# Peptides against a protein of PDB entry 7RZF: the designs that were tried, part 198

Target 1, 358 residues: chain A of PDB entry 7RZF
Amino acid sequence: PFQEEHLKQLYKIVPIKDIRNLYVTFPIPDLQKYYKSNPGHYLGHLIGHEGPGSLLSELKSKGWVNTLVGGQKEGARGFMFFIINVDLTEEGLLHVEDIILHMFQYIQKLRAEGPQEWVFQECKDLNAVAFRFKDKERPRGYTSKIAGILHYYPLEEVLTAEYLLEEFRPDLIEMVLDKLRPENVRVAIVSKSFEGKTDRTEEWYGTQYKQEAIPDEVIKKWQNADLNGKFKLPTKNEFIPTNFEILPLEKEATPYPALIKDTAMSKLWFKQDDKFFLPKACLNFEFFSPFAYVDPLHCNMAYLYLELLKDSLNEYAYAAELAGLSYDLQNTIYGMYLSVKGYNDKQPILLKKIIEKM
Target 2, 358 residues: chain A of PDB entry 7RZF as posed
Amino acid sequence: PFQEEHLKQLYKIVPIKDIRNLYVTFPIPDLQKYYKSNPGHYLGHLIGHEGPGSLLSELKSKGWVNTLVGGQKEGARGFMFFIINVDLTEEGLLHVEDIILHMFQYIQKLRAEGPQEWVFQELKDLNAVAFRFKDKERPRGYTSKIAGILHYYPLEEVLTAEYLLEEFRPDLIEMVLDKLRPENVRVAIVSKSFEGKTDRTEEWYGTQYKQEAIPDEVIKKWQNADLNGKFKLPTKNEFIPTNFEILPLEKEATPYPALIKDTAMSKLWFKQDDKFFLPKANLNFEFFSPFAYVDPLHSNMAYLYLELLKDSLNEYAYAAELAGLSYDLQNTIYGMYLSVKGYNDKQPILLKKIIEKM

## One batch from the design tools (peptide; made by RFdiffusion4, then SolubleMPNN)

Design b2_p20_8_s1 (from b2_p20_8, 7 letters changed)
Fold by OpenDDE base, seed 1:
Structure b2_p20_8_s1 (fold): chain B 358 residues (1-358), chain A 20 residues (1-20)
Amino acid sequence: as target 1 above (358 residues)
Amino acid sequence: MKLSKESEEMLEIVFRILLS
């Protein structure tokens, strides 16, 4: 475990590339023995959430952060780290203290709400989906990962261990949350702006850095992080598939899309999958309007409409992505194109949400 | 979101520094 002298430290690191990153790290106990409950994954899911009321949503709204990742990482023997990593904008680099304040406000919100069994269940369901389709979607990296995890899990559980959430342990979630405190923080800022302001060199890569103690006043500011009313727990993800049934290939299945509906206002083509045998579908819609591209004004109006539509759908985008759904909206010379792809089970729900915003 | 390759490399460097 880090001694108190190693806590509340700031590292200013000079990158080779022009990148700006913030790493807010917390030493935590080794949680490997708790893989069946995986409290670090639960917290990483919430802290790294991208939906409305999330930490990232607030930091993006301020123009300070582009991306955020939260989760546990293996450390040295006998401990782990919980890490919140953000990609900083130029403006965000000037507001690191306030960014970290918002992180602690979000963590305080998680403490106030307490562990949620439904969130754990969603994590479990998402992991089950990922496990079930791991070999089918991404065969290339599976063998190398299994070899690495064999050191940590019984052989019988190795295949499932990364995905096996079986036990809701609110006590362990609270235990990890209790480690996510300003007094336990180690901060690293990566920016070229620190060039010529460093006094140490990392031995392996020659990376230049400076280590400084975080001022007590700053630590106190973070310790006094109040509840920010902008932070909310995510809503339930309605897009998580539960039905994975693959329909049998129809006897009349054609190798190409067949016209199954032809009306004055619509044509529908259908092609059953005869190759991949996944519980996935691709829905493609082309909307034709004689007015869409008649003149520059109509073109601009169609463009603006689509941008507004995309913006209105942002609330669902992350939840859909987590559930293995995606959508695409594009302007075409004839009107609009919509595509919905991924697991077929909840596609109708996503499609309905899109149509309701149109 | 998965970290970019570049972000993974930087994360490794950061971890080495943090563990030193």
Scores: peptide ipSAE 0.367, ipTM 0.882, DockQ to the pose 0.481
Fold by OpenDDE base, seed 2:
Structure b2_p20_8_s1 (fold): chain B 358 residues (1-358), chain A 20 residues (1-20)
Amino acid sequence: as target 1 above (358 residues)
Amino acid sequence: MKLSKESEEMLEIVFRILLS
């Protein structure tokens, strides 16, 4: 356990590689016994969220941060750390104090909203999906994101967290949130810009660093973090699959796509999966317009339309990815191509969202 | 995201520094 003298410290660390990282850390009690509720995972999910109104969304909009990960990590016997790790841009390196202010504003928002059982349920459902398919599929993009949230968890805790989100414990969430305060912070900044400005050497790797106290004025600034109206809790993830039933292979299943609908306005081909036996589907749509490629103006308009459509769908991109869904939109010579891939259960929901934006 | 091996190494270094 850190004494008060070890808190409110800043570490400036020189990396070997040209990387810029910020680690905002908080000592927390040992939460291993609470693996069934895993309050650190709940908080990591929200703090590390990438959707609209998230911490990352705001920090990206300012050009300060590329990526953000939040979660708990084992420290030593009897305590853990909660860590917020960000990849800094060159500009972000100049705004570390403001980045951390935004972190505390987001944490303050979490305090104000209080623990949400529906968020816990989503974490539970996402973990259940990840676990169910962990051994069946090579780690895909969605697993990498979940793994990113869990990056700081011991492997044992990751495994237990995947299985054992069983108890919603708002009291424990609040307890951890109460530890995420400026007076408890330990900050590490990793940048080559600190080269020649260090006075200490790490014993094991010879990493050069400087330790300094965070000024009381800065701590006070963070303590006075207001509610930033840009921060919002995420919306419910409608794309999380709940049905994993694999339909039996039809006796007349063809090894190639069969034409199952033929009309003046549409043709539909279908092929059942006979290889992977996963509750997944690929939906591919080709839209034809006689005007799409008539002249350069129409081509540019079609391009602009698609870019606007993609932009309008960006609000769903992260939620879809977390749920193991993806979509792709492309211009073609004849019009537009749409692809929706992933777990089949909620594909209709994503497809509907896409169509509603068209 | 799985941290790159490099990011994991850096994290370990950071933790050692923070625990020193």
Scores: peptide ipSAE 0.351, ipTM 0.864, DockQ to the pose 0.358
Fold by OpenDDE base, seed 3:
Structure b2_p20_8_s1 (fold): chain B 358 residues (1-358), chain A 20 residues (1-20)
Amino acid sequence: as target 1 above (358 residues)
Amino acid sequence: MKLSKESEEMLEIVFRILLS
């Protein structure tokens, strides 16, 4: 465990590559024995959430942060770290104190709301999905996000958590939250802007860095972090699959799409999966409009419409992605293309949400 | 997002510094 003298420290680190990162770290007890409850995963899920009212959404809205990851990592000597890592914009590099203030405001919101069993259940369900299909799924962009969060977990805890989230332990969640305080913070900022301003060299890689005490006035500002009304807990993820049944291959299954519906206004083609045998589907919709590309004005209006539609769907994008669903909207020379892909169970819900916004 | 290999390497360096 770090002594008090090792807390409230700022490390300015010079990278080899042109990257800008902020690491806000907290020493926490060794939680390995609590892998069945994994309170660090619960907190990482919320702190790293990308939906409306999330920490990332607010920091992105200010132009300070591109990405955010939260989670626990093994430390030395029987302790762990909880880490909030952000990719900084150039502007964000100038606002590190304010970024960290927002982190503490979000953490304060989590304290005020208290542990939520439904959030734990969602984490459990998401991990169960990830584990069940781990060996069957190719790495996708969404799995890369989950894997990015998981990268902060010890491999053993990740593997165990994927399999064994079994116990809701609000006491352990609160215990970890109690460690996420300004008085316990160790901050690292990675930027080439610190070149020539360092006085230490890391032994293993020769990385140049400077260590500084965080001013007491800054610590006090973070300690006095008020509830920010922009921060909200996520809504329940309605896209998490629960049914993984694979339908038997039909006797008349064709190797190509078959026309199953033909009307004056629509044609429907269907092909059953005969190769992968996953509880997944790809829904592709092409919408035809005689007005979409009749002239440049209509073309631009169709483009603007899709951009507005995409923006209106942003509230669902992250939740869908976490649940292994994705959608794509594109302009075509004939009108619009919509694709919905992923686990089939909740695709109708996502499709309904899309259609309701159209 | 999966941390790029680069971000993973940087994370390791950061942790080494923080643990020193």
Scores: peptide ipSAE 0.363, ipTM 0.869, DockQ to the pose 0.425
Fold by OpenDDE base, seed 5:
Structure b2_p20_8_s1 (fold): chain B 358 residues (1-358), chain A 20 residues (1-20)
Amino acid sequence: as target 1 above (358 residues)
Amino acid sequence: MKLSKESEEMLEIVFRILLS
């Protein structure tokens, strides 16, 4: 375990590549025995969420951060780390203290709301989907991976332990949240701007770095993080599939798309999957407008409309992606193209959301 | 989200520094 002297430290690290990263790390107990509840995954899901009211959404709105990842990682024997990693903008590099303040504000929001069983259930369901449809790895690689994890899991559970959540443990979630405090923080900033300002060298890669204590006034500022009203828990993910039924192949199934509807205003082609046998579908819509490309003004209006539509759909993009759904919107020379892809079960819900914004 | 290969390499370096 880290001694108190190793806490509240800042590491300034010089990269070889021109990258700007921030790592906010917390030592936590070894949670390996709690893999069935995986409180670190629960917290990583919320802290790393990209929807409205998320930490990332706020930090992006400030222009400070491009990406955010939260989760647990193995440490030395007897402890782990919880890590929040962000890709910094040039402006974000100047606002690291404020970025970390926002992290603690979000963590404080999680404490105030308490553990949510529905969030755990969503994590469980998402992991179950990922496990069920995991691509078969090459046998040699798969065997080697299994052999490596047999040290940590019972043989019967090795195949599922990485994916299947079984137990909601709010006590363990609260225990981990209690470790995510400013007094326990170890911060690393990676930037070329620290070149020539370092006094230590890492032995393996020769990476130059400087270690310094975080000032007590900064720690106190983070300890006094208030509830930022911009932070909200995510809404329920409506796109998580629950029905994985594969319809039997029809006797009259064609190897090519067949025209199944032909009207004055619409044509519909359909092809049943005869190869993959997955509970997935691809819906493609081509909209034709005689006015879309009549003149430059109409072209610009059509472009602007699509950009506004995409912006209005951003609230669903992350939730859809997590659930294995995607959509694409494009301008075409004849009008607009819409594609919806992924698990078929909740595609109608996503399609309805798109139509409601049109 | 999966880290880029570059981010994974940097994460390893960061961890070595943090564990030293």
Scores: peptide ipSAE 0.371, ipTM 0.882, DockQ to the pose 0.449

Design b2_p20_8_s2 (from b2_p20_8, 10 letters changed)
Fold by OpenDDE base, seed 2:
Structure b2_p20_8_s2 (fold): chain B 358 residues (1-358), chain A 20 residues (1-20)
Amino acid sequence: as target 1 above (358 residues)
Amino acid sequence: MKLSKEQQEELEIVFRILLQ
């Protein structure tokens, strides 16, 4: 365990690559024995959330941060770290103290709201989805966001511990939150801007760094982090699939899309999956408008409409992605194209949300 | 995101420093 002298430290590290990263780390007890409740995963899910009212949303709005990852990592000697890692912009590098203040404001919001059983249930459901399809899905890049914690754990350890969420333990969540305090912080800033300003060299790789104590005044500022009204808990993710039933292949299933509806206003083609046998669907819609490309003005209006529509759907984008859903909207010479892809169970909900914004 | 091999190496270096 770290002694008091090892806490409240700032490390300025020179990277080999031109990167700007901030690591805000907290020594925490070994949570391995609590794998059934995984309080670190619960907190990582919330702190790493990308939806409206999230930490990342606010830090992006200020132009300080591009990406954020939160979660636990194995430490040494029977302790772990809780880590908040952000990719810094050039401007964000100048505002590290303020970024960390916002982190503590968000953590304070989590303390004020207390542990939420519904959030735990969502984590459980997401893990169940991930586990069920791990071996069936070719590792597409989407595994990346839920796996913010995967960045810190070997794939083997994540796979055993995360999928067994069985017990909601609010006491353990609060225990970990109590460790996420300014007095327990170890900060690393990674930037080439520290080149020639370092006084230490890491033994194994020769990485140059400087270690300094964080000033008591800065620690006090973080300790006095108020409730920032911009931070909110996420809304319930209504897109998480719960039904994974695969319908039997119809005897008359065609190898190509069959026309199943033909009206003056709509045509519908359907093809059942005969290859993958996954509880997934692809919905593709082409909308035709005689006005879409009649002149440059209408083209610009159609473009603007689609951009506004996309912007209005951003609130659902992260939640849909977490749930293994995606949508795409494009202008076409005849009007608009919409695609909805992923697990079929909650596609109607996402489609309804899209239509309500149209 | 799967950390690139390079991001993993960076993370390892950062953590070695943080463990000192």
Scores: peptide ipSAE 0.324, ipTM 0.846, DockQ to the pose 0.337; fails the geometry check
Fold by OpenDDE base, seed 1:
Structure b2_p20_8_s2 (fold): chain B 358 residues (1-358), chain A 20 residues (1-20)
Amino acid sequence: as target 1 above (358 residues)
Amino acid sequence: MKLSKEQQEELEIVFRILLQ
């Protein structure tokens, strides 16, 4: 639907709220018929990844971006968009050209590595988990969603089609990736800094904006994006649950935590879930130190230690979150509190990673 | 990451402009 004259455009948009956002968008073919392979989801997973060597990690390290989202969005009839959206810092607003350069460097890295079946398998496994344990949506929202999906999927698949990946299609991944080029870009920058510098008004909301062509020099810079050695594919997510066995409720199960271990150095309480019957657990640890709060120096040292520990665990935080695991670390007046929550299967792995950094 | 309601509204406005 977009002719060449509609490509390589920059939109400067004035928001009502004090927000700074960048939208780097690419017209792509309608991928709805490829729902079983969902190449846009594969690319969104990688481009939107938050782990070491990710696009977001680099942009955060420069202080330019707070958050990043990558993925496909429905367009008008017969096409979609692939979108990379970032929340800009004040400094990032000054470096939009460089931010987009880094996006194209990451995209170039994806081209160089080619489609990875193991990444597809992780997406498949994550979606299967999300489907299996989908929170009960509100009936009205669910009905409206299903009604919309019925237009695109066979009736037999309508309940699963959004979640279940079945076919690894590297050809389709490459096809979408080939559309993610500077010559196909439409950029929107949202900032109050454009107030009084606009010449158009959007019809529905009265949003003020300016449209301009991106200079050919800038397009060429993005076309010549090199391989940035800082960009790497993510490592395999070791936290994805595979065992969903729910243990039977014990006959002696108590409605409150029972003391199951009592030693001079440790006490352990246990309560089996009697309500939710999910393959989830909550592990809570309180560590006591006689030195934690004895004086202001020790208190500050304990605080600093915990901040350093949190920073050292950042490499696992996103992978754990994707897998439905979370952890929390807090200072207490007696020492430290650690919690690990989520699917029980891989909690021991996350706990081990935390302990190894302590 | 799931977009907040506000981010979705902003995205809708941006896309309306981009579809012009």
Scores: peptide ipSAE 0.343, ipTM 0.866, DockQ to the pose 0.453
Fold by OpenDDE base, seed 5:
Structure b2_p20_8_s2 (fold): chain B 358 residues (1-358), chain A 20 residues (1-20)
Amino acid sequence: as target 1 above (358 residues)
Amino acid sequence: MKLSKEQQEELEIVFRILLQ
C-alpha cells in the first residue's frame, strides 16, 4: 500500500504519440473478494456515465475532455486503484486542476445521494445481458483466460464471475467512495508539452517523466469541492431488455422480406430471422417527401431539421447504447431514413422517444 | 467503454510509473 508520502503526487509524462491524457488515481483496498457486489463497477458506471448531468457531459460542454473512463484496476499485491481517465483537449490541458475539481464535485454528489439499489440492479441486468450474449471466444483464448482467473474465483463461478452481480453492498460502495479523496490522489498527466521538462526516465520503455508534489492549496481546493448543481444521477435506463424470448419460425417464413402491408401511405416488409436466432430486430424506415429536395432551401431545412432532431435525442443515445440498442437518422434524396437496431424488447420505447421528438 | 490497444499500452506505461 502507498504510504502518506506517496500520496498527493503529480506525474508529468511524455508520450511517444501525440496524445493528451489525464489519470486521476486512488489507491483502494483489494476488492477481489467482493466480486459478487463489485463496488468498483458500481462507481465506475456512475463516474463513467455519459448521459445528462454526468461528469463527462459537463467536462465535454466546457471543451476540456473528449472521453472519460472510470473503474478499478489491479495494482500490486494487496491493493487496487480506482482510476478516472480522460482524454484531454488542448484547452483541457490548461484546466487540469479545474477538471479534477469537477471530478471531486461529482464524487461529492455521489456521497450526498448515497448508494442506490436501482443503479446496482441496472448494472446487474446489463452484465447479465452481456454475459448471455457474449460471443464464443476461440477455445485457446478461452482456456488461457479461465486459467488466469482461477486464481481469483472459485472454479464453479469462473465462467460467470466477471459478469454476475449478486449482492448489493452499500457499505462497500461507501468504503470505496471514502478512498476517493484529494488526500489519497495520485495524478498523471500525459502530454508532449512536457518534453524537455522532465528529470526521470522509466526503465522499461525509456519514458521521460517528472514527479512533483501537488501543492497543499490545490489539495485544499479539491477538499472543499461543493455540490455542483449541474451534476445529477442518471435516470433509470428504460432500454434494458428483460424479455429474450425468440418466437418460433413461422411455417411460411420467406427467405426474403415479404410485403405484409400495402396501403396508399405505407408499405411494410418483414423477414423473420432464420439464421442467427437472437432476440434482436432491425427496424428500417424510409420516409418520402415531395418537398425534401425540391430546391436548395428545402434541402437545407431538411438537413437542419435532422441535426436538431439528433441533438434532441442525445439524452437517450448513451442509455440506448448501454442496453444494446442503436438508432441512425439520415437525409435521403427522397426524404429521411431512420434505423433502430438491437434487442427487440425495448425497441418500441426507443422508437416512441424518437417519434415524440419528430 | 473498452480502451483501444493504444490506450491500453499507454495505461500500462503510466501505471508502471505510478507503481514506482
Scores: peptide ipSAE 0.343, ipTM 0.865, DockQ to the pose 0.435
Fold by OpenDDE base, seed 3:
Structure b2_p20_8_s2 (fold): chain B 358 residues (1-358), chain A 20 residues (1-20)
Amino acid sequence: as target 1 above (358 residues)
Amino acid sequence: MKLSKEQQEELEIVFRILLQ
């Protein structure tokens, strides 16, 4: 849809709010017909990943980016965009060329590794979880959404089409990756730093912007993006639930937590869910140490210990979150508090990983 | 990550510019 003259463009946009954003965009074919394979979702999952060896992890380590989102968006006239959007730090705003270089290095890593069926399976499983436990949308919004998607999906599939992945299509993943090239890039930078440096006004909102061609030298630098050894594919997400069985309410179920274990070193309280009937649990642990708050030194040591523990668990945080698990660690006046929440199936795995780091 | 309403509005403006 875009001619060559419309590619390799940089837009400097003045926001109303004090925000700093980078949008690296690529025109791609209309992929709507490939909803069963959704190659843009596969790529968005990897490019937008927040785990170790991810694009975001590296850009955060440099202090350039706070958040990253990757994915496809509908365009006009039967095309889409693939977008990598980042929230920029003040320092990141000065390093946009280098940020984009890292994006192309990550994309080059994805090309080198090729499409991974196990990653597709994880996307499928995550979407299945999201579909199974989606809240009911408001009727008007839901009806309007369904009416819109009826043009793209068979009637029988309309309710599932957004979530149900069925077909692993490595050819389509490679096709989209082939569009994610410097010669096909359209970049937008959003920052108040461009105030008074613009020469155009957007028609609908009066947003001030400047359009510039990206220098051929910069395009060449991005085209020559080497494999960066810091970038790695994510590991398999061990936290994705597969068992959604809800146990029947016990006959002796109490409306309050019951003491089910009492020992010299531990007490265990349990309450079965009698209200929500979800395959979810909340595990709460309070650890007591006589040394935690004896003096300011011990208090600071307990704080430092918890910060180090949290840091050591960062490798699991994103994978757990994607799988609908969360944990919380807090200092208490008596020691430490740990909470693990979410789908019950893989909570023991997360809990084990936490304990192994303690 | 779900974009905030504000981020969605910004994204819409950016896309309008990118579609010109």
Scores: peptide ipSAE 0.349, ipTM 0.868, DockQ to the pose 0.435

